Peptides against a protein of PDB entry 9GMZ. Designs and how they scored, part 267

Target 1, 343 residues: chain A of PDB entry 9GMZ
Amino acid sequence: TGFPLELLTRPATERLAYFENYTVAHPRLKEVYEILMRTIAEPAGASFIFVYGASGVGKTTLRLRVEQKLTELALPKLESDRARVPVVGIEAIAPESRYFNWKEYYTRALITLEEPLIDHKFDYGVRGISRDNFGKINVESKVVAPALRRALENALIHRHPDVFFVDEAQHFGKVASGYKLQDQLDCLKSLANMTGILHCLLGTYELLTFRNLSGQLSRRSVDIHFRRYCADSPEDVQAFKSVLLTFQQHLPLAETPNLVDHWEYFYERTLGCIGTLKDWLKRVLSDALDREATTITLKDLQKRALSVAQCQKMFKEIQEGERQLSETEADVQNLRSALGLGA

## One batch from the design tools (peptide; made by RFdiffusion4, then SolubleMPNN)

Design b2_p26_1_s2 (from b2_p26_1, 13 letters changed)
Fold by OpenDDE base, seed 3:
Structure b2_p26_1_s2 (fold): chain B 343 residues (1-343), chain A 26 residues (1-26)
Amino acid sequence: as target 1 above (343 residues)
Amino acid sequence: SVSEKWEKEVEEFEKALEELKRQEAA
């Protein structure tokens, strides 16, 4: 049990890459994965899936795992249908400006859809979009956002992915003064409707603002809450300790560090977010490997921990998101009660 | 396969959970 012992004789880069590629299949990740896979298989007329949770809960890990699985499931069909792409995943970038850059979004989406593994050249019908000799999409600076949108719509229709993932989707909420967040939602809704492609938006609790703004999206959306582990739940504490034990066994060091004995400190500095935990351990492992250390100490952990001030800020953002969800659940119960439906 | 990797990762987590339960009961 644990990492391959042969890694101890390998370069630091290979040892670090092993840990980076290792994933703990913890209960919350497994649950959300199963719900997401089922929803993608049977969207039941939904145009959107919202996956929301704390920063560092593991949403990117979830996305990547689903992308890998959808690709694996599609492989037998892709041999016969060379035009099809099984899944598209992009990360929304925080705009440098005060507004979301749609031109950049469309360009990145097109580039991702048209990765060089696709032998069939598609004519986008847009001047200034070309493929290089390596099959990479080149978009000339003169191409305007409406033309890029049409190109993306045509590409999505032609490639027909099972889902279009947008990670860090809270960045769509960054609108310039005078623009409405509703206009961004209407733009996304129009893209989903025009293409017939299911969109999955992954992000922080800021995505709840998207849910609340559009009573029309609520009819065509599925919500998935990716929860953190809570210290007030004995089951969640056991799961969190089990994650620490699993990571402890998969740190490619000569001496297995005792992470479990420090579980309260790990919880304090991760707030029960497994992505935050993994990223912390990666930084500490990298430092240990650079020093050719045999193990990781509490001092090594403390050196790379988030500050108390960072944790307090993150915790406040989590509490606000969890509060908004709890209020929404209470509102649903109140509505059901008022309708004469049993709670 | 991706599935085999996932199943192995699940099994490793379950073993860790069982080990912790044994240690807490001792």
Scores: peptide ipSAE 0.526, ipTM 0.938, DockQ to the pose 0.837
Fold by OpenDDE base, seed 1:
Structure b2_p26_1_s2 (fold): chain B 343 residues (1-343), chain A 26 residues (1-26)
Amino acid sequence: as target 1 above (343 residues)
Amino acid sequence: SVSEKWEKEVEEFEKALEELKRQEAA
């Protein structure tokens, strides 16, 4: 079953919104979703979950799906516990300076936890934190980072989410020195320990460097690798082609484009990352709708493709991340051998 | 519901995979 044919009579904005809201439940997304949901339900004393993978693999899509599911599962309990928030998710911003802006992080986390739909106003006891007439939290510039941290700790304890998501978490690592990165890890660890709230950090393979800095974090963390599709695996190629087939059926155009015949070109310009593929198709669909085109052509795809130079850069970053993981597996085998444990 | 949407998206992918397998076997 493809897109609803009634969309062909609808405005371009509705057609684009349909495709934006459509998600392919591909095998890697399903696998990581099931692992993440199980880990959130049964953290077994873990304080952190690390979800790492290539840029554009679909981590944000995964987060949004888990947030939606946790919200749905919590609805019956929220009727009895009106203070509870089932899940909170923020995106870490790249610092403008060489230092991560904790004040901005705490402010954004507080704003997200205190969205206008929460009927129960909580007074955090911090001067300079107020709600405006629209129920939005306002944080005065005079409020210092330690006070914002205490406010966030109290908010997390009071709202008691099942998980706190931080997307683009590699931005915590953009600190000029390894010592400052350790201090940031210790700060996050302290926040998780003080609140008792499970934290899930989603990001690129740069999170591996972040994780390896704290042996104490390793004892209380679960790792989830969100893999791309690899062209050297027949099963991965078949899954990738099936994603293309599903997307072509859900492009709200009068004539179904043949994306599958161009699978090698799609693979070359996405590196097996489904998020990159979806974003590319969104741009091409937007252009086609603006021109009132009946279909998408190879020339339309080429106009919005990533450059070869961009793909080469992204591929080097992926290869380095995959190499670090393979070295970790070899290190485990070497450790087992050195302990006299069979391979 | 979110669950129904997810189940439908899984089913649509599985159908696409089966269609692709049929096309490649032909």
Scores: peptide ipSAE 0.525, ipTM 0.938, DockQ to the pose 0.884
Fold by OpenDDE base, seed 2:
Structure b2_p26_1_s2 (fold): chain B 343 residues (1-343), chain A 26 residues (1-26)
Amino acid sequence: as target 1 above (343 residues)
Amino acid sequence: SVSEKWEKEVEEFEKALEELKRQEAA
């Protein structure tokens, strides 16, 4: 079972779009998806979900799949409650300064929450927030961050999403001091508490620094580690090879490339991150389609591979994140031992 | 549906995993 053979007669744009829209439901993605969906359904008093893992592990794919599923599940209710939005997702922007731009964050959140298709216009209670004739929100430059926050709080209460996703949430941690980081955490806590909306923060291992600053967050948060595949695990290697096998069957080329035979090279240049792998294959497929090539060669792969230096940098970041998690587990074990609770 | 697409993607991965296991056992 592979791609529809009719794609071979279709334009390169359609062939590329097919692959772009194809997702491998690999074990780690499935596991994290199931945990996340269960946690959203039954948050058990949690206000936050933290999803952390390597860059390119597939967090965006996870988010999009959960958003799609939550939307599908909400469709019957949306027919009766046209004010409701089942899910909202934004990407946090890296701060240009030592300060996180909350004004921009609130503005983007409002714009995303208030899709043009939402018929029920409510008053945000804030001057300088309007809707155009197409239902798009316009925020005047004079509107201050506290007013935008109130507007977002009201919008979240009225739209009542099952979850509010913030992708690239490590950008909240990119502040000049630990004090300011605590203020940002308190701001997010306050937003979650005031709205009653569950927040899911997705990010790199840099998100752990943000998470660890508040012992109070740990009591009201669920943690989900989205792990990469590790070459030292036979099961993980098998899963990674199976991902390669699945992708090679879904590359809309006349001749199926043998990606599995190159699994070590793929692992070396992706560090077991499936998002990185997919992006790499997408670039290589695009090049192959542009050349009207019948297959993908090792040389084609090499042209679009991440450099060894890039991989070494990413690997150091991964190792530091994995180390921090391991230390936390060891600290828990040490605490248990010190409490006379068996290991 | 989104669910049907997901289940199909899961099935395709499982088939690939089984195929790979058969090839490595041979």
Scores: peptide ipSAE 0.522, ipTM 0.937, DockQ to the pose 0.908
Fold by OpenDDE base, seed 5:
Structure b2_p26_1_s2 (fold): chain B 343 residues (1-343), chain A 26 residues (1-26)
Amino acid sequence: as target 1 above (343 residues)
Amino acid sequence: SVSEKWEKEVEEFEKALEELKRQEAA
């Protein structure tokens, strides 16, 4: 079973779009998906979910799959409740300045929450927030961050999503002082408390810093570690090779490339991160389609690979994150042992 | 549906895993 063979006669754009929309349901993605879906269904008094893992592990793919599933599950109810939005998801922007732009965050959240396709239009009660003739939100430059926050709080209460997703949430942490980071977390906590909406922050291991700064957030948060595949685990290596095998079957090319034989090279340049792998294969596929090539070669892969220097940097960031988590796990075990609880 | 697509993607991965295991055992 592979890609639809009719794609071979389709435009390069359609062939590329097929591969972009294809997802390998690999074990780590499936595990995290199941945990996240259960946590959203039964938050048990949690206000936050933290999903952390390496850059390129596949967090955005996870988010999009959960958004699609929550939307599908809500469809029967949305027919009767035209005001409801089942899920809202945004990506946090990397600040151009050393400071997180709350005004931009609130604006993007409002725009996403109030999609033109929603029949029940809400009035924010804020001057300078309007809708165009297509129902698209326009926010005037004069609107201040506190007014945008109030508008977002009202919109979240009115639309009542099951979860609010913030992807690339490590960008909240790019604040020059620990104090400002705490203030940002308190702002997010206040937004979750005021609206009663569960927030899910997805990001890198830099999100672990958020857990350590607020003992109050930790009591109301669920933590989900999205792990990479490790080369020292035979099971993880087998899963990684199986991902390669699945992708090679779904590359819309006339001749199936042998990716599995190069698994060590793929691992070296992805560090076991499936999102990084998929993005690499997309670039190589795009190049192959532009040349009307029948297959992908090792030389084609090498042209679009991350540099060794990039991989070394990424690996150091991963090792630091994994170390912090391992130390926490060891501390829990030591505490249990000291309490006379079995490990 | 989204569910059917996900179930198919899971099945495809499981088949790939089984194929790989067969190749490594040979």
Scores: peptide ipSAE 0.525, ipTM 0.937, DockQ to the pose 0.870

Design b2_p26_1_s3 (from b2_p26_1, 14 letters changed)
Fold by OpenDDE base, seed 4:
Structure b2_p26_1_s3 (fold): chain B 343 residues (1-343), chain A 26 residues (1-26)
Amino acid sequence: as target 1 above (343 residues)
Amino acid sequence: SVSKEWEEEIKEFEEARKQLLEKEAA
């Protein structure tokens, strides 16, 4: 099994797009996907899901796959309920200022929630929010953040998504003071409570700061750790090699490159993060297609690899996140032991 | 179907894993 051979006769843009859209269903992705889908289906009173893991582990791929699945599952209901949106997903943007831009957040959320395909006109009850002739929401600059929040609350209630995704959610934490971070968390909590919509925050290990700051969020949150593959685990190494083999079969080139023989180099430069691996291969594929190359060489890989310095920095951030989680698990175990509950 | 695509992707990964195990055992 591999890419459709017909792609070899297609334009470079189409060949690249094929690989960009290709997903490897690797074990960690599958595991987290199943947990996330189950949690969305049966939130058991949870208002938040936190999905945290290394940068480039594949959180965006997870989100997109879940969004696609939730949309598919909702199709029969969408035929009868034209107001319903099955899922909404946005990416949080790093603030240019010391302050998170709530106005921009609410605007993006509204724009995403109100995709053109929804024939049902919803009155947001807010002046300066309109739909264009293509059904796209336009938010006038005069609309203030509190009004946008009310509009979003009303839209979420009316559209009833199964989940609201916020990708790169660690950017909420990039505020000048811990006080403002708490206010942001309280704002998100209030939005979830007022709408009854489950929120899923996906991000780096910086999301652990959010978990620790709000004992109230912890009572209503489900935590999902999206782990990288670890080289000290034979099972993880085999999974990582299997990902490489799968990707090499799906590179739309005339000659299948041997990626697996270079697995240690791939691991060194991705830290076991499959998203980082895919992005690397995408860059290399793009270069190969531009040169009309028949295959990818180690030299081609080296040209687009992350630097050792970049990998060292990323690894330090990963180790700190993994350490914090390990300490939390140990604390739970210590608490259980102290309570006389068996280990 | 997204479900079908996902199942195909899972199958392809499992096939790749099997191929590697067979190669490493030889």
Scores: peptide ipSAE 0.557, ipTM 0.942, DockQ to the pose 0.878
Fold by OpenDDE base, seed 3:
Parts: C-alpha cells; sequence; structure tokens
Structure b2_p26_1_s3 (fold): chain B 343 residues (1-343), chain A 26 residues (1-26)
C-alpha cells in the first residue's frame, strides 16, 4: 500500500505526475461510475444523462475514468472498424454574450471527433471544412452554424461514439431569457435524436434549471447526482477521513504527512469535495517538491488553501442545489402519495 | 462491478477505512 518507493529518487515532474494520475476509489465516485457505465451500456431509450454536483466534487475524474474504460472496451472492435471513435468529450464554454455560441460549439465538437489518430478520412460534404497535412480539421470562418451542425451530425453518425460528453454543461443555461434556453434544449434534443448518440451533460447544480425546463427531456433523460461528503453524516465523515489517509499514503515524499489529524481543516476548505481536495494537495505537493522538502506541514497547506470567502460562496451554491433536489424528492413523494402509490 | 483495473484502488481504500475504524475503536 502506498506509492512506489523508487519515486523518491525520481525527478519532481515524475513524482508530481504520479500523484496527478492517482485516483482514490472513494464510495461516491465508485457509485456514480457504476451507474454511469451501466446507463451508457443500456440507455433503455434515454438520449441524455445529466450528471450534476458541486464544483470540485470529482466530475472530471469520473469522466476520465469512463473515457478510459469505454476506450478499453472498444479496442477489439477498433481493429476492424477504423472509423469508430469509442467516446468523445468537449467542454462547454461560458458565453461572452447573452447568446450561446453554437458555431464555436459545433466547431470544437468536430475538431475533437476528428483528432489525427483516426486513420479513416471522412468527407463531410461541407465546403470550408478541410484537413490539414497533420489530419487536423480546419473550419473556415465563412462556414455558418447550420452547415457545421450538419457536419457534426454526419461525423457523429459515422464515428458512432458510445457517448458524447459535454463538461461544464451549465454554460448552456447562461442565456438572457427562458425562451432562448428552451431553444438551446431543443437544439441539443434534435442533435441527439438525429444522430442516435447518447449525450452526457456534466455540470454544477445550475444544470438542474436547464434539465427542469423541458418535460420532454425528463422522459428521455437519466439523472445522476454526484454528492459531496456531508459532515453531519458519520458515514460520510469516515469516508472523507479514509480519502485523506489514502492520499497521504500516495504523496511521493520521504516522510508521510499526517493529513487525517487535520481532517476538519480539510473539510472546512473543500466542503467534502474530493476534486477540490486533490487539486489542493497537488498544489502543495508541487511546492514541496520545488523546495525538496521531506514532508508537508500545516503551514504548507494553509499557503495553498481556498480562502474562507471562497468557501462561503461555494457553500451557498451547494446549499441551494441540495435544497432544490430535496424539494424535488419531496414533490415526488407527495405526488406518489396523492396517486395512492404510498410514499 | 467496477472493472478489475480499480480492484487495487478499491482494496487500498477499504484497508484505509478499516485502519481508521480500528484506531477510533481503541
Amino acid sequence: as target 1 above (343 residues)
Amino acid sequence: SVSKEWEEEIKEFEEARKQLLEKEAA
């Protein structure tokens, strides 16, 4: 148990890379991973998966592990079908204006689908889309959003990924009016329906507002709540302490730091979000390696901690999201009771 | 079930949980 001891003689870059690539198999990550993998394998007519949770809960780690697994499972088929891409993932960009930039979204999606590693060249039938000498897609500025959409639809059909991931998907909701938000939802629905490709939208609790606007999405969507660890739950506290113990064993330092004894401080500055914790430890490890330090101290931790003001802001956003979900669960129970199905 | 690739990571986490429970019971 712990990091390979040979890392202590290796360069700081390699020691840091080890920790960056290490994943703690904590209960919430395992649960969400299993649900997500099962849903991707058997979507049962779903066109969308919504994965929502606090910023820094670990959605990026979840995505990465799912992408790795889907790629592994597809390898035997990729030998015979060189056109297939097992998984595609993009990050939605926050709009600079009150309007979501669909042209940019479609362009980024096309570029990601057509990375140079794909031997099979595809003609999109759209003027102004070409491949450079390195096989990278080039989209001319004159190409309009409807043409890019058609190109993306054709690419998705041809490449047939098991899932299309959109990270930071709450950015689709950052529009000036409810009408425009509905139009964006309809655009995404149409893309999923036309391609037959399952879309997984990962985001913060702001994604719930987007999900709730369309009663038709609810019929064809699976919801996955990626919960943080809560300090009022003894089981969650025990899990959080176990995460700290696991991380301290995998910090490639000469002396194992005692992170567990500071669990309350770690909880205060991460709000039970394991991604935030990992990022914090990564920054502190990088500083320690730069100083050729033998261990990490509380002072080293304090230097890279989020401020109390940042934590207070993040906590308010979490509380609002958790409240909305609790109200929704209560509404479901009330509806079931009113229908005579029992609570 | 989680893939075999996570089996070691899961085992390490469960061992950490066990160690903490033993320490808190002592």
Scores: peptide ipSAE 0.459, ipTM 0.895, DockQ to the pose 0.568
Fold by OpenDDE base, seed 1:
Structure b2_p26_1_s3 (fold): chain B 343 residues (1-343), chain A 26 residues (1-26)
Amino acid sequence: as target 1 above (343 residues)
Amino acid sequence: SVSKEWEEEIKEFEEARKQLLEKEAA
C-alpha cells in the first residue's frame, strides 16, 4: 500500500515530514540492524562495535531505529529504575584544528545524556557544571577536559545505557599524526573500560584506519560492514529497484512518479547508497511541493542530482574502502596458510 | 527478529519486490 491519500489535502510541511519519517526496510538495513541489536544484547565481553560503510549508505537511519527499539525495550525497566537511560547517541564533530576537541565532545555527551526528561537530578561533583531553570546542563568555559571526563564517567555509570553511539566517528581519525590518533583511541578505550558501557562507533570507511591502529581494541571490538548495493550483483540490483518502487509509492503526490524506469540514473548518482537516494528524493519532493506539482519529472530529478564530479569523488572513496576490506580478507587467508591451517 | 515496528515496512518492501519480479517476467 502507498502513502495515506489524506496527505494530498494536507499542508506541504506535513507531506514532506511524512516522507522524511518513512523508512524503507531494505535487506542490507535489516541485516545490519539484526546484527547490531544482537551484539548490543550479547556483547560477549566486547567494549566496542564498529559500523562502517559508504557515506550515505544509511548509518544514521540504522542508529535512529536502534535507539527507538532500545528505548521501547527499556520502558518496563525505567519504571523501576528512574536513573537509567536506555541509550545515548551523539555525532562527532569534525575538528576545526589539528586537535580533536575533547572538551566539546564531553560537554555534548553530558548534555545528551542529561536531557531534560530525566527526573532524577545527578550531582556531577564538578564545579562549573550546573542546570539552568529549564533543566538544561550548562558547562562553564573554565571547566577543563579532565573534569568533564570525570563528570561523563560518573554520569555513564549512574545512567547505565545499553550502548553509547558515536555517529560520524571517522572524525576522530582526522588528526594529522598517528600518535595523536593512538591517544584518541586510548582515551575512548579508557572511557569504555572505566564506565563498563559498550560504545558503538558509526562512520565511513575512514573508520577502518582508526580501528587498525589499536591491536588492543581489535580484541574487544565487533565489526559490522554496512554494504552498499552493487550493480554487478543481480540480487543487489533487484533490491535497489525494489527500494525505488517503494519510495515512488510513498511520495505524497497526486500522480505516482515512475522512478523504477530510471533506476540506472538513480544508481549512477547514488552509487547504491539508499541514504543518498532518500536525501535526493527529499530535495526533489520539497521542490515539487513548493510548486504545487502533481508529480516528479526527470528534469526535476536532474535539477537536484549530485554532479558527476561529486559522484566520481564518492566512488573513489568507496573503492578505496572496499579494497582495504578485500585486502584484510586476503591477509586472513595468508595468515591461515602461514599457520598451516587449511584455506 | 526485526521488531513488530518494521513489520509493515518489511511487508511493503516484499510486495514491491514481488511486483518487480512479475513485471520483469512478463
Scores: peptide ipSAE 0.472, ipTM 0.898, DockQ to the pose 0.626
Fold by OpenDDE base, seed 5:
Structure b2_p26_1_s3 (fold): chain B 343 residues (1-343), chain A 26 residues (1-26)
Amino acid sequence: as target 1 above (343 residues)
Amino acid sequence: SVSKEWEEEIKEFEEARKQLLEKEAA
């Protein structure tokens, strides 16, 4: 078990791409994947799914694996319905301004939904939206946000994806006032309701604010917590060590590095977040490949580690998110107890 | 049911976990 040995004779770019595309099937990822896939298949009247967890826990990896699976499942039907897109996924961009750029969001969503390779090109009926000779969507600067929204609504109805993914969705929350955040949530709710398309927002614990702001959204949402591994849990420590062992076997180097013996250092600098771990190892692998090194050392790891200050900041954000969730769980338990329902 | 799609990755992870348990018990 390990990487294909043929990679050792391949270019550094190919070796790096192999590791980038490799996914460890760790317990938390598997659990969240199964819950998410089940919820997409049977939304039970939900309009939203919220997937929240620490930065670098692996939410983007989760999204990409779900997108792949939904595409694979849809392939037999897509032969008969060439207008359909099984899934659409975008990343929300951090606004340069204090305000979310809806125009850019709608534009990116339209471009992603209307891939050049799709048959049955849709006419948006909006002046200033066109396709080039390659079928790529072009949106003129004169097109206003309401027109782009209408185009997206029509495209979503026409393409009928099983789910619309928005990664890094905490960027919707970067608004100067709670009122503006509510308006954004109402806008998303309206889009989901008008199109009948299930929306999945993936992001940090800042998404918990979305859950609390709209009692109407909460009634039509499913919450999925993507947890990190905790050092105070022997089971979580074992899982984390197993991830390290799996990654060390899939680093396309001539000599297998011993990562597991340094598990405490890896935990210190990742906080149990597997995405952070993978990104760290990718950087170190890239450096090793550039030097044509046979292995990676602790010194190589130290050069690309997050700083203690970065880890401390990330840990505070995690602790606050975990605290909010724990308080909610305690409130549920207290309510059940008060109702005479067993624990 | 283990998703057939991740059968290889799951098997590799489980084998890694087993190897660690064996090493820690020795």
Scores: peptide ipSAE 0.492, ipTM 0.903, DockQ to the pose 0.528; fails the geometry check

